# Designs tried in a protein design run: peptides against a protein of PDB entry 8YR4. Part 12

Target 1, 309 residues: chain A of PDB entry 8YR4
Amino acid sequence: PRGSPALQLVVLICLGLMGLERALNVLVPIFYRNIVNLLTEKAPWNSLAWTVTSYVFLKFLQGGGTGSTGFVSNLRTFLWIRVQQFTSRRVELLIFSHLHELSLRWHLGRRTGEVLRIADRGTSSVTGLLSYLVFNVIPTLADIIIGIIYFSMFFNAWFGLIVFLCMSLYLTLTIVVTEWRTKFRRAMNTQENATRARAVDSLLNFETVKYYNAESYEVERYREAIIKYQGLEWKSSASLVLLNQTQNLVIGLGLLAGSLLCAYFVTEQKLQVGDYVLFGTYIIQLYMPLNWFGTYYRMIQTNFIDMEN

## One batch from the design tools (peptide; made by RFdiffusion4, then SolubleMPNN)

Design b1_p9_1_s2 (from b1_p9_1, 7 letters changed)
Fold by OpenDDE base, seed 1:
Structure b1_p9_1_s2 (fold): chain B 309 residues (1-309), chain A 9 residues (1-9)
Amino acid sequence: as target 1 above (309 residues)
Amino acid sequence: FVKEFLEFL
């Protein structure tokens, strides 16, 4: 943010807190591993109690696997309110100044309420795009890369390969199926708007409808529009279930392959029982933000289209 | 817009 050194410092603190969240995502499974190993070795109570207290403190800082409920995430969200308000106000003023620079012919061709709705959509699209990229997409991709590196260095290279193949297949299928679904969602939204417009036009002309006793005819035309909408809504909803099921299958196969391999290495005494628990907890932790990745990709794609208009 | 947004960071 050019012009406010205080807001630049807040952005740097928010970037530091995002780095701390990535470190917590690695440390929490490691401390949970250490608890399981200390329990297996029948270690002294003082060492166990310290490791459990440290784990619970790190888990309080991290929060739940959705990244939305941890102390660090809440502190980041709180600090970001001032940056978001400054960004939104600056984008809104730039859009408003640009609207005043447009030709009188452009303004005479459009309703003032349509112009304001375009300005509000443009501001929301730019600020939404930033928030999704910085707080959801980039951190999720960083956690995947850190996970692949961690499993490749501290486990066997086979674990890093399983995570790489699983996450690459998951991301590719999520993008391809989300792009395919976007066609059904666009058709649904167009038919929803047409159905709503027909209902508004019928109600605005209620005197004419009453004069011709055409009430039953307008109700039947509205029923036909709803049936057409519901046929498109069903295709949109069924395609979402198919996406979720495909994602669940990819993660289930990756978890199965990695869990069987980890169990085998524990039976060969190459890994400890805590390493099996670390693998399972870390993969579930990577999966939680990825379940929303298709929603984030769709929101980003919508925000780009709304910014071009 | 993308250039002004990169300059905004």
Scores: peptide ipSAE 0.018, ipTM 0.548, DockQ to the pose 0.015
Fold by OpenDDE base, seed 5:
Structure b1_p9_1_s2 (fold): chain B 309 residues (1-309), chain A 9 residues (1-9)
Amino acid sequence: as target 1 above (309 residues)
Amino acid sequence: FVKEFLEFL
């Protein structure tokens, strides 16, 4: 933010907190591994108690995944409110100033309420897009890259390859199926609006419908519009189930392949029992934000279209 | 707009 060194410092702190969240995402599984190893080795209570306390503290900082925001994420979100407000206000003022620079002919040809609604959509689309990119998409991609690097360095190149293939396939399928699904959702929304317009037109012309005793005809037309809507709704809903099932299958196969490989390396005494638990915990942790990735991708795509309009 | 916005951040 040009013009406020205080807000620039807040942005730097928020970026630092985002880096800390990425570090916590690696540390939490490592401390959980260490607990399992210490339990397996029958380590002294003091070492175990310290490691458990440290794990619980790190887990408090990280949070419980999707729906349980950690302390660091909450602090970041709290600090970002001021940056978001400054950004929103500046975009709104830029749009408002630009609207005042437009020709009198442009203003006379448009309703002021429509112009304001377009400005509000533009502002919300921009601010939303950036918030989703910075706080959801970039961090999720960073966690995947960090995960691939971690597994490649500390386990074996095969684990890094499994995670890479699994996550690449997951992201690709999520994008492709989400784009395919977006066509059905657009068609559904268009048909919903058409069905509502038909109902409104019939009700506004109630006297005419009653005069011609055309009530049965209008009801049947409304029924046909509903059936057509439901056919599109079914395709939209079925495509969501297909997306979720495809995502679950890819993660399940990646988890299976990696867990079998990890179990094999534990039997060969190349890895510890805690490494098996780390792998499972880390993959499940990567899956949590990825489950929402299709929603984020869709929101970003919608916000881009709303910015072009 | 994204470029001006990245400069605005």
Scores: peptide ipSAE 0.019, ipTM 0.547, DockQ to the pose 0.015
Fold by OpenDDE base, seed 2:
Structure b1_p9_1_s2 (fold): chain B 309 residues (1-309), chain A 9 residues (1-9)
Amino acid sequence: as target 1 above (309 residues)
Amino acid sequence: FVKEFLEFL
């Protein structure tokens, strides 16, 4: 944000907090591994209690992962409010200034409510897109890369490959199935609007409908429109279940392959029991932000379309 | 708008 050194410092602090969240995402599974190993070895209570206390403190800082209310995420969100307000106000003022530069003929040809709605959409789309890119998409991709590097360096190249293949397949299928689903959602929304418009037109012409005793006919036409809507709604909802099931299958297969490999390396005494628990915990932790990726992708796509208009 | 916005960050 040009013009406020205080807000620039807040942005730098927010970026630092985002880096800390990435570090916590690696440290939390490591401390959990260490607890399992200390329990397996029947280690002294003082060592176990310190490691558990440290884990719980790190888990408080982290929260439940990306999209959970962890202390670091809450602090980042709190600090970002002032940056968001500055950014929103700046975009609103730019749009408003540009609207005042437009010709009188442009203003006379449009309703003031449509002009205001364009301004509100422009501000919301720009600020929303930035928030989703910076706080959800980029961090999720960073966590995947960090996970692949971590498993490749500290376990074996085979674990890094399993995570890479699983996450690449997950992301690809999420995009492809989300784009495929967008067709059903557009058709559903178009039919919903047509069904609402028909109901409004019938009610606005209520006197005419009464004059012709056409109430039964209008009710039947509305029933047909609802049945057509429900057929599209079913396709939209079934396609969401298919997305979720496809995502669950990919994560399940990746978890199965990696867990079997980890169990084998533990039986060969190449890995500890805690490393098996770390693998499972880390994969589940990577899955949590990815579950929302299809939602973020759709919101970004909508915001881009709304910014082009 | 996106270019100016990226310059204002």
Scores: peptide ipSAE 0.017, ipTM 0.538, DockQ to the pose 0.015
Fold by OpenDDE base, seed 4:
Structure b1_p9_1_s2 (fold): chain B 309 residues (1-309), chain A 9 residues (1-9)
Amino acid sequence: as target 1 above (309 residues)
Amino acid sequence: FVKEFLEFL
C-alpha cells in the first residue's frame, strides 16, 4: 500500500503472523507426538503436564486446523480489515475514475445499473483475488513444502515421497476437475441470468400480459427456464461431488500408504508410537485446507476473468 | 488494472 506507512507495517505484521501460523502447523503435531511418547514411557507428571499445557497453548494459537478459528488467524484477519478497506476504496475510486474517462457513446449504450454492477464485480474480483492468493493458496502450498521437507528430514525419504506424490496428484486432479467443472458452472450462471431476465421482462410487461390473459403462458415459459437451469445446476453440483470424492480417494490412499508404512517402522522400533500419531495428525491438517483448494482455484480463475472484462 | 494494483501493494 503506497502512501500509508501504518498500513505497510500492518501488512508486514500480517506476513509475520502467516509465518507464525506455518510454524504452529509444524509445532502442534510435534508437541502431540511428545505427549504420546511421554505417556508411553510413563514419564514424570511434571514433564507431561508442561508438554500438555504447551500443546494446549499452541493449539489455542493455531485453532482447529481449519485456518479460520485460531487466535493468530483471527488477529491476522482483524488487522487485514483495514488493508482490505483501503484496497477496496482505492479500486472503487480507480474504476469510478476510469468509468468517467470512457466515451459518451459507451455510457449511452449501457444502463447505469449495469455499469454499477460491472464496477462492483470488478472491485469484489480484485479484493477477492488478493485475499484468496495471500491467505489461502500461498499458505497451503507453503505448508505442503514444509511438510515434505519435515517428513524427509525427521522420518525417512519414503514418507516425503508419499506426501509429495499424494499432494502432487491431489493438486493436479483438483486443477483438472475444477477446469472441467468450470464449463458447467459458466453454463449454469448464463442460464440463471437468462431465467432472471425473463422473470424481470414478464413483470415489467405486467399490464400487457394481463391485457392478453397470457399469465399461464408466461408461467409455463418461466417453468421451462427453471427446468433448464436445474438441469445445469445438477451437472454443476454433481461435478462438485465428483471432485470431492476424487479428492477423498487420493487422501484415503495417501493416508493408507503412509499409515501402513509408519506402523511398519514403529513395529521395527525405527519410529515411536508418537510418530504414527504425528503423521496422521499432520496429514489430516494438510488435507483440511486442500479440500477448499478447488474452490479457491475456481474463485481465482473467475476473479481473473472478471478483471479482464 | 492488475499492474497498477500490484504497484499499489
Scores: peptide ipSAE 0.017, ipTM 0.558, DockQ to the pose 0.015

Design b1_p9_1_s3 (from b1_p9_1, 7 letters changed)
Fold by OpenDDE base, seed 4:
Structure b1_p9_1_s3 (fold): chain B 309 residues (1-309), chain A 9 residues (1-9)
Amino acid sequence: as target 1 above (309 residues)
Amino acid sequence: FVKEWLEFI
């Protein structure tokens, strides 16, 4: 943000907090591993109590996953409110200025409610796109890369390869199925707008509909529009279930392959029991944000298209 | 618009 050194500092602090979240995503599984190993080795209570206290503190900072925001994520979100408000206000003023620079012929040809809706969509699209890129997509990709590096260095190259193949397959399928799904969503949204427009036009012409006793005819036309909408809604919703199921299958196969390999290396005494727990915990942590990746990718793609219009 | 916005951040 040019012109506010205070907001630039807040952005830098938010980026630092994002780096801390990535470090916590690695440290929390490591401390959980260490607890399991200390319990297996029947280690002294003082060492165990310190490691458990440290784990719980790190887990408080990280949070419990989707629906339990950690202290660091909450602090980042709180600090970002001021940056978001500055960005929204600036985009709203730029859109509003641009609307006033447009020709009188452009304004006379459009309903004021449509112009306001375009302005609100433009503001939401610009402010949303950056927030999704910076806070969801980039961190998720960073966690995947860090995970591949971590498993390749501290376990074996085979674990890094399994994670790489599973994540690459997951991301590719998520993109491909999301692009395919976008067609059904666009058709649904177009039919929703057409169904709403028909209802508005029928209600605005209420006197004419009453004069001709055409109420039953307008209700039947509205029913047909709803049925057409619901047919497209079903395709959109079913395509989401198919995406989620495909994602769950890739996750399940990756978790199965890596867990079997980890169990085998534990039986060969090459890894500890804590390493099995670390693998499972870390993989689950990688998958939680990935479930939303298709939603983020779609929102970014929609926001990019809405900014071109 | 995106370029001016990216330069403004």
Scores: peptide ipSAE 0.021, ipTM 0.523, DockQ to the pose 0.015; fails the geometry check
Fold by OpenDDE base, seed 2:
Structure b1_p9_1_s3 (fold): chain B 309 residues (1-309), chain A 9 residues (1-9)
Amino acid sequence: as target 1 above (309 residues)
Amino acid sequence: FVKEWLEFI
């Protein structure tokens, strides 16, 4: 944000908080490992209580996945409101200024409500795209890279390879299946709009429909349009279930391979029981933001198309 | 718009 040093400082604080969230994502599983090891060793209560209290505090800072945003994420979101308002207002004023620079012929050919709707879509698409890239996509990719590095350095290179293959396959399949299902969603939305248009046209011509006693014919045409819509809706919904099931299978296979390997190294006394729990906890933690990745990818594509128009 | 907007961040 050029012109306000206060908002520049808020952006730097938000970036610092994002770095802290990445650190918490590594520390929380480590402290959970340490609790399991201390419990296994029958460690003194004071050491256990301190480690549990520290874990719960770190978990409060991190949050509990999709149901509870962590304190750090909430603080970041709160601070970002002022930056978002500044950016949104600036984009809106730039679009509005540009609309006033357009020729009288352009304004006379369009309804003022359509022009305003284009401005609102442009502002929403630009501001939304940044927020999704900076706060969801980039952090999720960073957490995956940090996870691969962590497992490669502190475990065996085979764990880093399993996480790399699992996450790469997950991301690739998520993109490919999301692009494939976009065809069904577009067809569904087109048929929904056509079904709504038929209902509007029938209601606008209500007097004519009554004059010809054609109510049964219009109801049957609407029924046919609904059946056609439901056939496309089923394909769209079934393709979403297939995406979710494919994602679940990839994570399940990665978790199976890594948990078996971890269990084997624990039996060989090369790893502790806490390391098994760390692996499972960390993989599940990486999975939670990835479940939304297909939704973010779709929103990014939509926002790019809406911004080009 | 994207180029100008990247300059405003």
Scores: peptide ipSAE 0.019, ipTM 0.513, DockQ to the pose 0.014
Fold by OpenDDE base, seed 3:
Structure b1_p9_1_s3 (fold): chain B 309 residues (1-309), chain A 9 residues (1-9)
Amino acid sequence: as target 1 above (309 residues)
Amino acid sequence: FVKEWLEFI
């Protein structure tokens, strides 16, 4: 944010916290590995208790899942509110200034409520796109890269290759299937709007419908519009299930291949039992944000189209 | 836009 050194510092702190989240995503599986190894070795209680306490503390900082934001993520989100408000306000003021520079003929040709709705969509689309890019997409890609490097360096190049192939296939299939399903979603949304418009038109013309005793006819036309909508909704929903199932298959195959390889290396005494647990836990952590990647990709695409309009 | 926005930060 040009002109506010305080907000620039907050952005730098938020970037630092994002870096810390990436470090926690690596450290949490490592500490969990160490607990399993200490348990296997029957290590002294004091060493085990310290490692468990450290793991739980790191897990508190990281968070546990798609529904439990960690302390670091919450602190980042809290600090980002000021940056978001500054960005939103500045985009709103730029749009509002631009609207005042437009000709009187442009304003007379449009309803004020439609102009405000376009402005609100523009501001929300810009702020949304940025929030999804910075807080979801970029961090997820960074975690994948860090994961590939970590497995390549500390396990074997084969583990890094499995993760690379699995993640590349997952991302590619997610994009391709999401683009393929976008046509069904667009058709559904268009038919939803047409169905709503028909209902509104029938209700606004209530007196005319009563005058002609056409209530049954308007109800049947509305029923036909709903059935047509539901046929498109089914295609949209079924395509989402297919996406999720395809993603689950890629994950399952990657987890199977890596788990079998890890188990083999543990039997060969090249890896410890804790390394098997680390692999499984780390892979699950990488997959948690990826389940939403198709949603983020679609939201970014929608917000980009809404910003071009 | 991303470049202008990176300059806007």
Scores: peptide ipSAE 0.018, ipTM 0.502, DockQ to the pose 0.016; fails the geometry check
Fold by OpenDDE base, seed 1:
Structure b1_p9_1_s3 (fold): chain B 309 residues (1-309), chain A 9 residues (1-9)
Amino acid sequence: as target 1 above (309 residues)
Amino acid sequence: FVKEWLEFI
């Protein structure tokens, strides 16, 4: 942010907290592994109690599976409020100044309430797209890369390859199925707007409809428009269930392949029982933000379309 | 927009 050294420092602190969240995503499974190993070895209570207390403290800092409930994420969100307010206000002022530079002919062709609604959508789309890129998309991609590196270095290259293939297939299928779904959603939204426009036109012409006793005819035309909308809504909703099921299948197959390989390496005494638990917990931690990736991709596409208008 | 935004960081 040009012009406020205080807000630049807050952005640097927020980036540092994002780096700390990535470190916690690696450390929490490692401490959980160490607890399982200490329990298996029947280690002294003092060592176990210290490792459990440290794990619970790291888990408090990390939070739950959406990243939104941890102490570090809450502190980052709190600090980011001032940066978000500065960014929103600056985008609103840029849109407002640009609206004043537009020709009188452009303003005479549009209602002032429609212009303000376009400005508010434009501001929300820019600030939303930015928040999704910085706080959801980039961190999720970073966690995948860190996970591939970690499993390749500390387990075996085969574990890094399983995670790479699983996550690459998951991301590719998420993009392809989300782009395919976007066609059904656009058709649904177009039919929703047409159904709403027909209802508004029928109600604005209420006196004419009463004069011709055409009430039953207007109700039947509205019923046909609703049935056509519901047929498109069903295709949109069914395509979401198909996306979620495809994502669940890819993660289930990756978890199965990696868990069987990890169990085999534990039977060969090349890995400890704690390493099996680490693999399962780390893959579940990678999956939780990825479940929302299709929603983020859709929101990014919507925000780009709303910025072009 | 992306150039002005990269200048905004």
Scores: peptide ipSAE 0.017, ipTM 0.500, DockQ to the pose 0.015

Design b1_p9_1_s4 (from b1_p9_1, 9 letters changed)
Fold by OpenDDE base, seed 5:
Structure b1_p9_1_s4 (fold): chain B 309 residues (1-309), chain A 9 residues (1-9)
Amino acid sequence: as target 1 above (309 residues)
Amino acid sequence: FVDEMLKLL
């Protein structure tokens, strides 16, 4: 934010809080491992109680597996409201200035409601795109890289390779299936607009419909348009379930391979029982934001297309 | 685009 040193400081604090969230994503599984090991060793109550209290405090800071409900995430979101308002206002003013620089012929050729809709879409697309990239996509990719490094350094190169292959396959399939399903969503949206246009045309011509006693005919045409829409909606929704199931299968196979390997190393006394629990917990924590990655990728693609129009 | 986004920050 150029011109507001206070907002620049808030951005730096938000970036610091994002770094803290990445550290918490590593620390929470480590403390959970330590609790399992202390319970297995029948450690003294005082050591266990301190480790549990520290874990619960770290878990309060991190929040739930969606990353959206933690104290640090909530504090970041709260501080970001002022930055988002500044950015939104600046984009709105730039779009409004640009609209006033356009020729009178351009304005006379367009309805005022269409111009306003372009301005609102432009502002929401720019601010939404920035928010999805900075707060969802980049952090998720960072957590994957940190996870690969962590497992490669503290477990074995084989665990880092399993996580790398699993996450690479997950991301690739998420992109490919999301691009494939975008065709069904476009067809659904086109049919929704056509169904809405028919309803508007029937209502605007209400006197003509009443004069010809064609009310039953217009209702039947609207029913046919709804049935056609629902057939496309079903394909869109079914393609989302297929995406989620494909993602679940990839994570399930990665979790199976890594859990079997971890169990083997625990039987060989190379790893502790807590390390098995850490691996499972950490993979599940990586999966939770990744489940939404296909939704974020789709929203980003939509916002780019809506910004080019 | 990235440069304009960086100018907005």
Scores: peptide ipSAE 0.016, ipTM 0.548, DockQ to the pose 0.016; fails the geometry check
Fold by OpenDDE base, seed 2:
Structure b1_p9_1_s4 (fold): chain B 309 residues (1-309), chain A 9 residues (1-9)
Amino acid sequence: as target 1 above (309 residues)
Amino acid sequence: FVDEMLKLL
């Protein structure tokens, strides 16, 4: 934010907190591994208690697997409120200034409520797109890259390859299936709007409907429109279940392949029991943000289209 | 757009 050194410092602190979240995402599974190894070795209580306390503290900083409930994420979100308000206000003022630069002919041809709705959509789309890119998409991609590097360096190149293939396939299928399902959602929304418009038109023409005793006919037309809507809603909802199931299958296959390989290396005494637990925990942790990736991708695409308008 | 976003930051 140009013109406020205080807000620039807040942005730098937020970026630092994002870096800390990435470090916590690696450290939490490592400390959990260490607990499992110490338990397996029957280590002294003092070492175990210290490692457990450190793990719980790191887990408090990280939060739940969605990251949204962690102390660091909450602190980042709190600090970002002032930056978001500054950005929103700046976009609103730019849009408002631009609206005042438009020709009198444009203003006379538009309803003030339509103009305000365009301005509000523009502001929300810009601020929403920025927030989703910076706080959800970029961090998730960074965590995947860090995960691939970590498993390639500290386990074996085969684990890094499994994570790479699993995450690449997951992202690709998420995009492809999300684009495919967008057709069903657009058709559903179009039919919802058409069904609502018919109901409004029937109610606005209530006197005419009463004059012709056409109430039964209008009710049957509305029923047909609802049945047509529900057929499209079912396709939209079923396509979401298919997306979630496809994502679950990809993660399940990646977990199966990596867990079998890890179990094999533990039997060969090349890895410890804690390393098996680390792999499973870390993959599940990578999956939690990715479950929302299809939602973020769609919201970004919608906000981008709404910003071009 | 990216340059305007970077100016908003």
Scores: peptide ipSAE 0.015, ipTM 0.542, DockQ to the pose 0.015; fails the geometry check
Fold by OpenDDE base, seed 3:
Structure b1_p9_1_s4 (fold): chain B 309 residues (1-309), chain A 9 residues (1-9)
Amino acid sequence: as target 1 above (309 residues)
Amino acid sequence: FVDEMLKLL
């Protein structure tokens, strides 16, 4: 925000908190590993209790691994409210100013309620796009990169390669299947709007429908429109299940390959039992935000299209 | 768009 050094400082603090969340995503699995190792070694209670207390505190800061429920994320979200309000207000004022610069002929051709709805959609699309990019997409990509680096340096290059291949395949399939699904979703939304328009038209023309005793005919036309909608809705929903199942298979294969490799290296005494647990917990932490990535990607694409219009 | 978003920041 070029106009307020206070909001620029809040943005910098939010970026710092995002960096802290990335550090917590690495540290929490490490501390959990250390607990497992200390339990395996039958370490003194004082060392174990300190490590457990530290882990629980770090887990409180991180939250449930989705990033959304941790103290750091809540603090970031709280601080970001002021930035979001500033951005929203700035976009609303720009749209409103632009609407007043438009010709009288443009205003006479449109209903005021439609103009307000377009303005609200524009503002929500801009603010939504920014929020999804900054708080979901960029952090998820950063966590993947940090994960690849971590596993490559502290385990073996093979673990980094497994994570790289798994995440690259996951992202690629998520994009491709989401683009394929977008066709079914667009068709569904078009048919929903057409079905709604038929219902509104029939109800607005109630007197004419009543005059011709056409109620049964209008009900049957509405039924046909609903059946057509439900056929498209089923395709949309079934394609979502297919996406989720494909994603689950990719993560499952990556988890299997990495877990088998970890177990082998533990048997060879090259890794500790805690390292096996670290791998599993870290991959699950990477998976939680990725499950929503297809939804974020779609929302970003929709918001871009809504901004170009 | 990224440049306009960076101008809004």
Scores: peptide ipSAE 0.015, ipTM 0.535, DockQ to the pose 0.016; fails the geometry check
Fold by OpenDDE base, seed 1:
Structure b1_p9_1_s4 (fold): chain B 309 residues (1-309), chain A 9 residues (1-9)
Amino acid sequence: as target 1 above (309 residues)
Amino acid sequence: FVDEMLKLL
């Protein structure tokens, strides 16, 4: 934010908090491993109680999954409100000034309510795209890279390879199936708008419809338009179920392969029982934000299209 | 675009 050193400091603090969240994503599974190892070794109560208390504190800072934000994420979101308001206002003013620089012919050809709706879409698209990139996409990719490095260095290169192959296949299938799904969604939205337009035109011409006793005919035309819409809606919804099931299968196979390998290394006394628990908990932790990655990718694509218009 | 977004920050 040029001109506000206070907001620049808040952005730096928010970036520092994002780095802390990445550190917590590694530390929480490590402390959980250490608890399992201390329980297996029948360690002294004082060491166990300290490690459990530290784990619960780190878990409070991290939170749990996409549904329960941790203290660090809530603090980041709270601090970011001021930055978001500044960015939104700056984008709104830039769009508004640009609209005033446009030709009189452009304004005379458009309704004022359409112009305002274009400005609101443009602002929402820019602000939404920035938020999704910075707070969802970049952190998720960073956590995957950190996970691959961690498992490659502290376990075995085979664990890093399993995570790499699983996540690469997951991301590739998510993109490909989401692009395929986008065609069905566009067709659905076009048919929804056409069905709504027919209903509006019928209601605007209600006097003519009443004069010709054509109410039954207009209702049947509307029914046919709804049936055509529902056929496209079903394809869109079925494609989402297929995406979710494909994602679940890829993660399930990666978890199976890695869990079997980890169990084998524990039987060979190369890894501890806690390392098996760490692997399972870390993979589940990576899966939680990835489940929404297809939604983020779709939102980014929509926001780019809405910015070009 | 990224450079313009970074200039907005």
Scores: peptide ipSAE 0.017, ipTM 0.541, DockQ to the pose 0.016; fails the geometry check

